# Peptides against a protein of PDB entry 3S8F, part 109

Target 1, 157 residues: chain A of PDB entry 3S8F
Amino acid sequence: VLTLFVAVPSLMTAFTVAASLEFAGRLRGGRGLFGWIRALPWDNPAFVAPVLGLLGFIPGGAGGIVNASFTLDYVVHNTAWVPGHFHLQVASLVTLTAMGSLYWLLPNLTGKPISDAQRRLGLAVVWLWFLGMMIMAVGLHWAGLLNVPRRAYIAQV
Target 2, 166 residues: chain B of PDB entry 3S8F
Amino acid sequence: DEHKAHKAILAYEKGWLAFSLAMLFVFIALIAYTLATHTAGVIPAGKLERVDPTTVRQEGPWADPAQAVVQTGPNQYTVYVLAFAFGYQPNPIEVPQGAEIVFKITSPDVIHGFHVEGTNINVEVLPGEVSTVRYTFKRPGEYRIICNQYCGLGHQNMFGTIVVKE

## One batch from the design tools (peptide; made by RFdiffusion4, then SolubleMPNN)

Design b2_p15_3_s3 (from b2_p15_3, 9 letters changed)
Fold by OpenDDE base, seed 2:
Structure b2_p15_3_s3 (fold): chain B 157 residues (1-157), chain C 166 residues (1-166), chain A 15 residues (1-15)
Amino acid sequence: as target 1 above (157 residues)
Amino acid sequence: as target 2 above (166 residues)
Amino acid sequence: ALEEFLSVYALLLSL
């Protein structure tokens, strides 16, 4: 009940954030239906990280609704599906947002900008992290649908 | 300028809200489709049944593993299963192929899982509560019961077996 | 975004 209740305001928040991104992109000269995306500062790990987190949150959020559904929960409950959901929500959204925040915070605290090498390394870390999380999440959800149990080191499948 | 910015933001918000509503219907449709095409069957929750976990081992249908399998009809059985730290009883559980099996599962100690591999049987077992699962084994063989709820230091080794006989 | 990813990935592989 609670999950379904918070799903609505969460969706509203997510789409509001998306609207803000579109606005920002268009202010930066982006045009067309998707041109605003390219205009966003993809060269900044402080931007890229939380955006990738948001992308991971989309399937994770959908999974939350699935997990809260009685009928579908019979299929996914205490299977590898659940860790897959958690890793999308925590290890992707929360972690990437934290990583991005550090790329803003550290230069601000030290008063020194990050070097170009550090920036590129940061971008690499964030993108690789996201890629790894997506691979793992797909695998865990797939395994969960195959009835691989959670909290077990062996399975018959 | 603030007014123009506000108007622009509102326009984008309205667009995304419209998109959100559309996606809501898409998600509902996808869920409906999934449910409609689901062939694994739904295991309905049984009626709420309570037991005393402190006496369940001494009296009642769970007390004697040798009497755990009860024939209730020509092709119907009730199996009284205990999930405990760290195993299941009876073990193995022997049932006929093709028979309708009603599992009545409870715990004398802590919360456990009851996941039968190769089936859609997957329930949590709470002390003081009876979990009821109905299933028909169509294929003979051995089905492993695995605990998927952490229950202590021996959790990883907590297994049982259902033997389905022809 | 994809181009950036690939560029950074290539850079890492070249280290």
Scores: peptide ipSAE 0.019, ipTM 0.747, DockQ to the pose 0.020
Fold by OpenDDE base, seed 3:
Structure b2_p15_3_s3 (fold): chain B 157 residues (1-157), chain C 166 residues (1-166), chain A 15 residues (1-15)
Amino acid sequence: as target 1 above (157 residues)
Amino acid sequence: as target 2 above (166 residues)
Amino acid sequence: ALEEFLSVYALLLSL
């Protein structure tokens, strides 16, 4: 129980970000319990990418608690579960945030706005990346629970 | 305007923080559920045990693979296993069906893995330390041991076999 | 287990 309190600061940070998103959505005209989500700028890859990263981070963070637990780590350690967790945390959140940052940074560095075609391409890239990462991550976690080993080319299942 | 915005943000933060606390309890429940459903069959047994990796091949219970399987009771055995680059000793490991097996695993060289297919036996093996795992094989047959920790150029070919006899 | 997983996952993806 005491070990789980280590997650409290991270949760506080995550939900502060969520609060900021809700506020932003409501400022953009969103109303009701979920209307603020639709009001967010989903046409901007610089916004969509890190948000998708956050969505992937939620199950990844929960998995972090599992991996940090002594008894539960025994179940998942050195199985496909672990790379599944990594791909949610690093290859989803961190990578998508980097992609999103790039979509903001390049226009500012060059002084030229991105074209509509570039914007649409950017959206396609980040959504495809997220979809692929989620498929892979779910598969890896499931395989891990089925005792598929990490760092091995063969498995019984 | 900034003050009003700040106050609104704080209100949302309070709501989300309350939600976060609720989720903490959900996570505790999920941990309990996972323990109840996924930890059966393997019991880590024993305290931290140390050995000298430089002499483990020469003296002691790991030195002779022919003496690696030791009967400690009517239906209880201790198996002293070496994980090394690149294999396991003894190989095969022969044990009776239905017997309680205590694996004592160590390494003379580098860190290896000890992952037994068809079971939930999965431990890292560190030079100088003894990994202890207790398991009972209910079904006869062959169980493959896989190294799931990178240990060198031959890592991908590092396999062992446990033969469970009726 | 894999077949069941794939079936459920496919269903979820179809939504």
Scores: peptide ipSAE 0.025, ipTM 0.783, DockQ to the pose 0.048
Fold by OpenDDE base, seed 5:
Structure b2_p15_3_s3 (fold): chain B 157 residues (1-157), chain C 166 residues (1-166), chain A 15 residues (1-15)
Amino acid sequence: as target 1 above (157 residues)
Amino acid sequence: as target 2 above (166 residues)
Amino acid sequence: ALEEFLSVYALLLSL
């Protein structure tokens, strides 16, 4: 019940952020239905990181609703599905948002902009992190559906 | 300029609100799909039954592992299982193939898991509460019981066995 | 069933 309750404001927030992104992209010269996406500052790890986190939020949030469903939770509870959900929410959304925040915060606090090399490295780190996290999360969800138990080092699959 | 900007933002918000509604339907459809494809063989929840965890080892149907398997009908058994730190009782649990087995599982100490490999039996076991699970083993052999709820230092080695006899 | 689920999952990630 609590999860479903908080899901509503969370969705509102997510789509509000998306609206802001579209507005920003169009201000940057993006046109058409999807052109605004390309116009966003994908060269800035401070931007890319939290956006990738938000992308992870989509399946993670949907999974949260599944986990909160009495009937569906019976299938996934205490299986690898649950860690999969956690990794999308904490290790992806929260962590990437934190990473992105640091890429913005530290230069502003120190007054020193990041070098181009640091920027490129940051982009690589964020994208690789996201990719790895998605692979792991998909694997965990898949394993969970195959009844791989949580908190066990063995499985009959 | 500020007013125009606010109007523009509002327009995009309206668009995304429409999209959000569409996505809600997608999510509902996905949930429905999951229900349709993965809920086969769901074990119905039983009635809530309570026991005293401090005396469950001393008296009652869980006290003697030799009496844990009770035939309740021609092809029906009740098995009284204890999950404890760190194992299961009785161990092994011996049941006949094709019989309807009602597991009544409780704990004398802490919360444990009862996950039977090769089956959809997967329940948490709480001290003071009796978990009831109904299952029919169609194939003979050994089925491993795994504790999938952290219960202490020996958690990772907490296993049991169900032996299904022909 | 899992393949279909994963396909939908991938689609959602592409949004």
Scores: peptide ipSAE 0.026, ipTM 0.759, DockQ to the pose 0.070
Fold by OpenDDE base, seed 1:
Structure b2_p15_3_s3 (fold): chain B 157 residues (1-157), chain C 166 residues (1-166), chain A 15 residues (1-15)
Amino acid sequence: as target 1 above (157 residues)
Amino acid sequence: as target 2 above (166 residues)
Amino acid sequence: ALEEFLSVYALLLSL
């Protein structure tokens, strides 16, 4: 049980980011318990990408706690569950953050703003990436629970 | 203005921190519940047993595949299994239906996996250590052993078979 | 059989 307290710093970090988002949304005119979410700049791929990464990171973080548990890890260890976890953490959060950072970095480095077409395309790419990652992650976790082995091309189920 | 903004930020952070802690307790509670109600799915950790991977093929209970299955009692067996690049020995492993089988698994070379389909047997096999797993096969037939830990170029072809006899 | 497979696989990877 005490081992699970290692998750506290990670949770604190994650929810601090969430707090910052809420504050930002409220500054942008969002009201109510959830109205601040709609007020966030969802038209900017530099914002949307890392936020979608964070959303994928939530179930991934929960899975991390499971993976860190000695008893529960026996169920999921070296099954498809593990790569499912990794893809949420790396291919979702890290990759989307990198994608988002590029949308911020390139305009600043070149001094040239992205075109509206590029912006719209970027949004499409980021959302499609996120959708694909969620589908894959759910599939991998599901397969893992069915005892599909990791690092194998064959399974009974 | 800065002071007011700071206080507002802190309030949000406190709220989200509280939520974080609540979620942590939910996860802990879930684990506790699982342990309390689903003990059959949990295999307790055994004592650490070590072997010399450099001599395990030459001497000891893993040296002769023909002697790998040892009856230790009525309807009770110990099976000494080697996972190596790239296979298992003995192969097939032949055991009786309904018998309590204690698998003692080690490796002479690199880390391997020992995943038995249709069972909850899924352990990593480390050179120098002995993995111990207890299982009773209720159904006769063939059970495939899959290496689920990367062990080299032939990893994807590393399979074994457990044959459960009536 | 394994050696043959590995040889073919290595060859394919080298292309």
Scores: peptide ipSAE 0.000, ipTM 0.780, DockQ to the pose 0.015

Design b2_p15_3_s4 (from b2_p15_3, 8 letters changed)
Fold by OpenDDE base, seed 5:
Structure b2_p15_3_s4 (fold): chain B 157 residues (1-157), chain C 166 residues (1-166), chain A 15 residues (1-15)
Amino acid sequence: as target 1 above (157 residues)
Amino acid sequence: as target 2 above (166 residues)
Amino acid sequence: ALEEFLLVYALLLSR
């Protein structure tokens, strides 16, 4: 009940952020249904990191609703599905947001902009992190659906 | 300029909010449908039953592992299982193939898991509460019981066995 | 997200 209650404002917030991104992209010259996405500053790790986190949060959020649903939870509860959900929410969204925040915060606090090399490295880090998290999350969710138990070192499959 | 920008932002927000509401209704509809068909693929839980975890080992149907398997009908059994730190009793649990088995599971100590490998039996076991699971084993053999709820230092080694006889 | 719901539901129905 609590999860479903919180889901409503969370969805509103998420889509509000999406609206802001669309507006920003269009201000940057993006046109059409998807052109605004391409116009966003994908060369900035401070931008890319939290956006990737948000992307990971979409399936994670859906999983949250699944986990909160009595009938659907029966299938996934205490299986590897649950860690998969957690890694999307914490290890993806929260962590990437933190990483992105650092890429913005540290230069502003020190007064020293990041070098181009640091920028490129940052982009590599956040993309690789996202990719790794997606692979792991998909694996965990898949394993969970195959009835691999949570908190066990053994599995039938 | 600021006013124009604000108006533009609001327009995009309205669109995305409409989308969000649509998605919300889709999710609610899906959940509602699953609730309406909740019997599909779900082992029905029994009525809430409570026991005293401090005496469950001393008296009652869980006290004697040798009497844990009770035939309640020609092809029906009730099995009184204790999940404890760190194992299950009886162990092994012996039941016949094709019989309807009602597991009555409780704990004398802490919360445990009862996950039977190869089946859809997966329940948490709380001290003071009796978990009821109904299942029919179609295939003979050994089924491993796994604790999937952390219960202490020996959690990872907490296993049981159900032996299904032909 | 929707696909995940459908997948879980399909697995539920398959049991």
Scores: peptide ipSAE 0.061, ipTM 0.800, DockQ to the pose 0.521
Fold by OpenDDE base, seed 4:
Structure b2_p15_3_s4 (fold): chain B 157 residues (1-157), chain C 166 residues (1-166), chain A 15 residues (1-15)
Amino acid sequence: as target 1 above (157 residues)
Amino acid sequence: as target 2 above (166 residues)
Amino acid sequence: ALEEFLLVYALLLSR
């Protein structure tokens, strides 16, 4: 139970970011319960990448609570579930945030804006990365729930 | 305009924070319920059984593989298992079908895993600590033990066997 | 997130 208190600041941070996104979307003309999402700048890889990272972080964060729970961790510990969680946290959230940061930072540092072709390529990269990571993560979590062990090259399923 | 923006942000933050807190309480409630109803006999961290890894091979219940399986009741056994680089002792572990088995697992060297295929037995084995797992094998046959914690160059080949006899 | 948690929870309860 004490470990779950660590979830408090994490959840507060996550949902504060969500609130900021909602505010930004509404400032950009989005209306209604979900219209603000469509109003966000989905044509900018510097925006899309970290947002996709956040989306991947949602199941990862839930998994974090599971992994931090003594009773639930007993089910998933040292199974393929754990690598699934790591790939959502590090290879999705952190990596996509880094990618997004580069798409923003490099044009500003060099003084040269990215071309439209580079922008489109950037969007393709981050979306494909996200898609691939989600497929892999779902597979790993599913395998983990089927009691496939971590760090074993052979296993009965 | 800045004040108006701040007020709007605060309104959204309040909503999302309320949702966050609600989710937190749901998770805590579910975990608490599980602890209360399905985790009877869980050993708190302060009550962990300890053993000296430097002497565990020389003296005590893990020292002799031939004495590793101890009958503690009419249909109850305790099995003292060593996980080491790179295998398990005893190997195979022979137990009767339908008996309640208490595994007492420790390591003389480094951290290992003890994952029994076909069962829900999955624990880490730490030198100096004794892992305790209770299980009843309902089906006779062979169950493979897999090390799922990296323990060195031979980790990938570290396997054991539990033989359940009728 | 909740669905994923409940799935693990259900598996635990089914044991």
Scores: peptide ipSAE 0.064, ipTM 0.808, DockQ to the pose 0.515
Fold by OpenDDE base, seed 3:
Structure b2_p15_3_s4 (fold): chain B 157 residues (1-157), chain C 166 residues (1-166), chain A 15 residues (1-15)
Amino acid sequence: as target 1 above (157 residues)
Amino acid sequence: as target 2 above (166 residues)
Amino acid sequence: ALEEFLLVYALLLSR
């Protein structure tokens, strides 16, 4: 139980980011409980990508608690559950953040803004990536709960 | 303006941090509840037991596959299993239906997995350590053992069989 | 996060 205190720094960081998003949304004219979310720049792939990564990180973080629990980890360890967790943490959050950073970095390095077509393409890429990752992650977690083994090409189900 | 913005950010951070703390306590409480009420379905882990991987094939309870299944009681058996590159011994493992089976699993070479399909048996096997798993097979038939830890070129073909006899 | 945790928790306990 005491090992869960290791999660405190991560939670502090995650919710600080959430606080920053709320502040930003309210600065952009968002009001009320959810209005600040709508006010965020959802037309910018450099913003959307890391935010989608954060959304994927929420279930991944919950899975982290499961994986860190001795009794619960016994159920999921070395099953398809584990790759599911990794794809939420690395292939979603880290990868989407990298993609988003690229959409900011390239225009900055070249001194040329991205075209509207490039912007729309970027949005399509990050949303499709997120959708694919979520489908795969849900499938892997589900398979893991059905005792599908990790690192094996066969399963009883 | 900068001071006002800073104060506003701090207020939001305080709110979210309070929520974070509340969530932490919820997680701890739920884990505590699980430990208190749902431990019966978990196979108890044995005490740390060590063995010399360099001699485990030559002497001791793992040395002879023909003597790997040891009856320890009227309806209790201990099975000494070696996971190696790339298979299991004994293979097949033959045990009676309804008997309490204690698997003592170790490796003479590298880390392997011991995942038995149709059961909740799923452990890693480390050279120099003995993994202990207790299980009772309720249904007769064949149960496949799968290596779920990468162990080399033949990893994908590393399978064993447990035969449960009526 | 809470809803996701509760969902996973319920799924694991249902096994």
Scores: peptide ipSAE 0.050, ipTM 0.814, DockQ to the pose 0.330; fails the geometry check
Fold by OpenDDE base, seed 1:
Structure b2_p15_3_s4 (fold): chain B 157 residues (1-157), chain C 166 residues (1-166), chain A 15 residues (1-15)
Amino acid sequence: as target 1 above (157 residues)
Amino acid sequence: as target 2 above (166 residues)
Amino acid sequence: ALEEFLLVYALLLSR
């Protein structure tokens, strides 16, 4: 139980970011309990990428709590569950945040805005990346629960 | 107005922080529920036992694969298993069906895995430590041991077999 | 990542 308190700072950070998103969405005219989400700049890959990363980080974070639990970790440790967790945390959040950062940074460094075509391509890239990561992550977690071992090319389930 | 904006931001943060705490308690509750309902599925960890990995091959219960399976009582056995680069000994491990088997697993070299297909046996094997797992095989046949911890160039080929005899 | 996914997926389908 004590190990679960390690999650508190991470949760606080994550939901503080969520609070910022809600505030931003409401400033942009979003109303209601969920209307602020639609008001966010979903046409900007620099915004969409890290937000999708955050979305992937939610189940990953929950998985982190599972992995940190002595009893639950016994079930999932060194199974396909673990790389599933990693891909949500690193290949989703970190990678998408980096991608989003580049969409902001490069135009600013060069002084040249991205074209509309580049913007649309960027949106496609980050959404496809997110979709692929979610499919893979679900598969890995599912296999892990079926006791498929990590770092093995064969398994009997 | 800066003051109004600050107040609004704080309100949102407080709300989301409350939600975060609520979710934390939900997760704790789920863990507690799992423990309460599925305790039988978890093998309790034994007392930490230490060995010298530099001598484990030369002396002690792991030194002779022919003496690795020790009957400790009626339908009770202890099996001393070495996980090494790149295999297991003894191999195969032969045990009776329906017997309570205590596996004592260690490594003379690097960290390995000990994952037995068709069972809930899945432990890491550390040099200098003894992993203890208790299991009863209900079905006769062959059970493959898989190394699920990277241990070198031959890791992917590191397999063992447990043969459960009728 | 893709290879790992395909492997896992194949294993799941084979059960």
Scores: peptide ipSAE 0.040, ipTM 0.805, DockQ to the pose 0.051

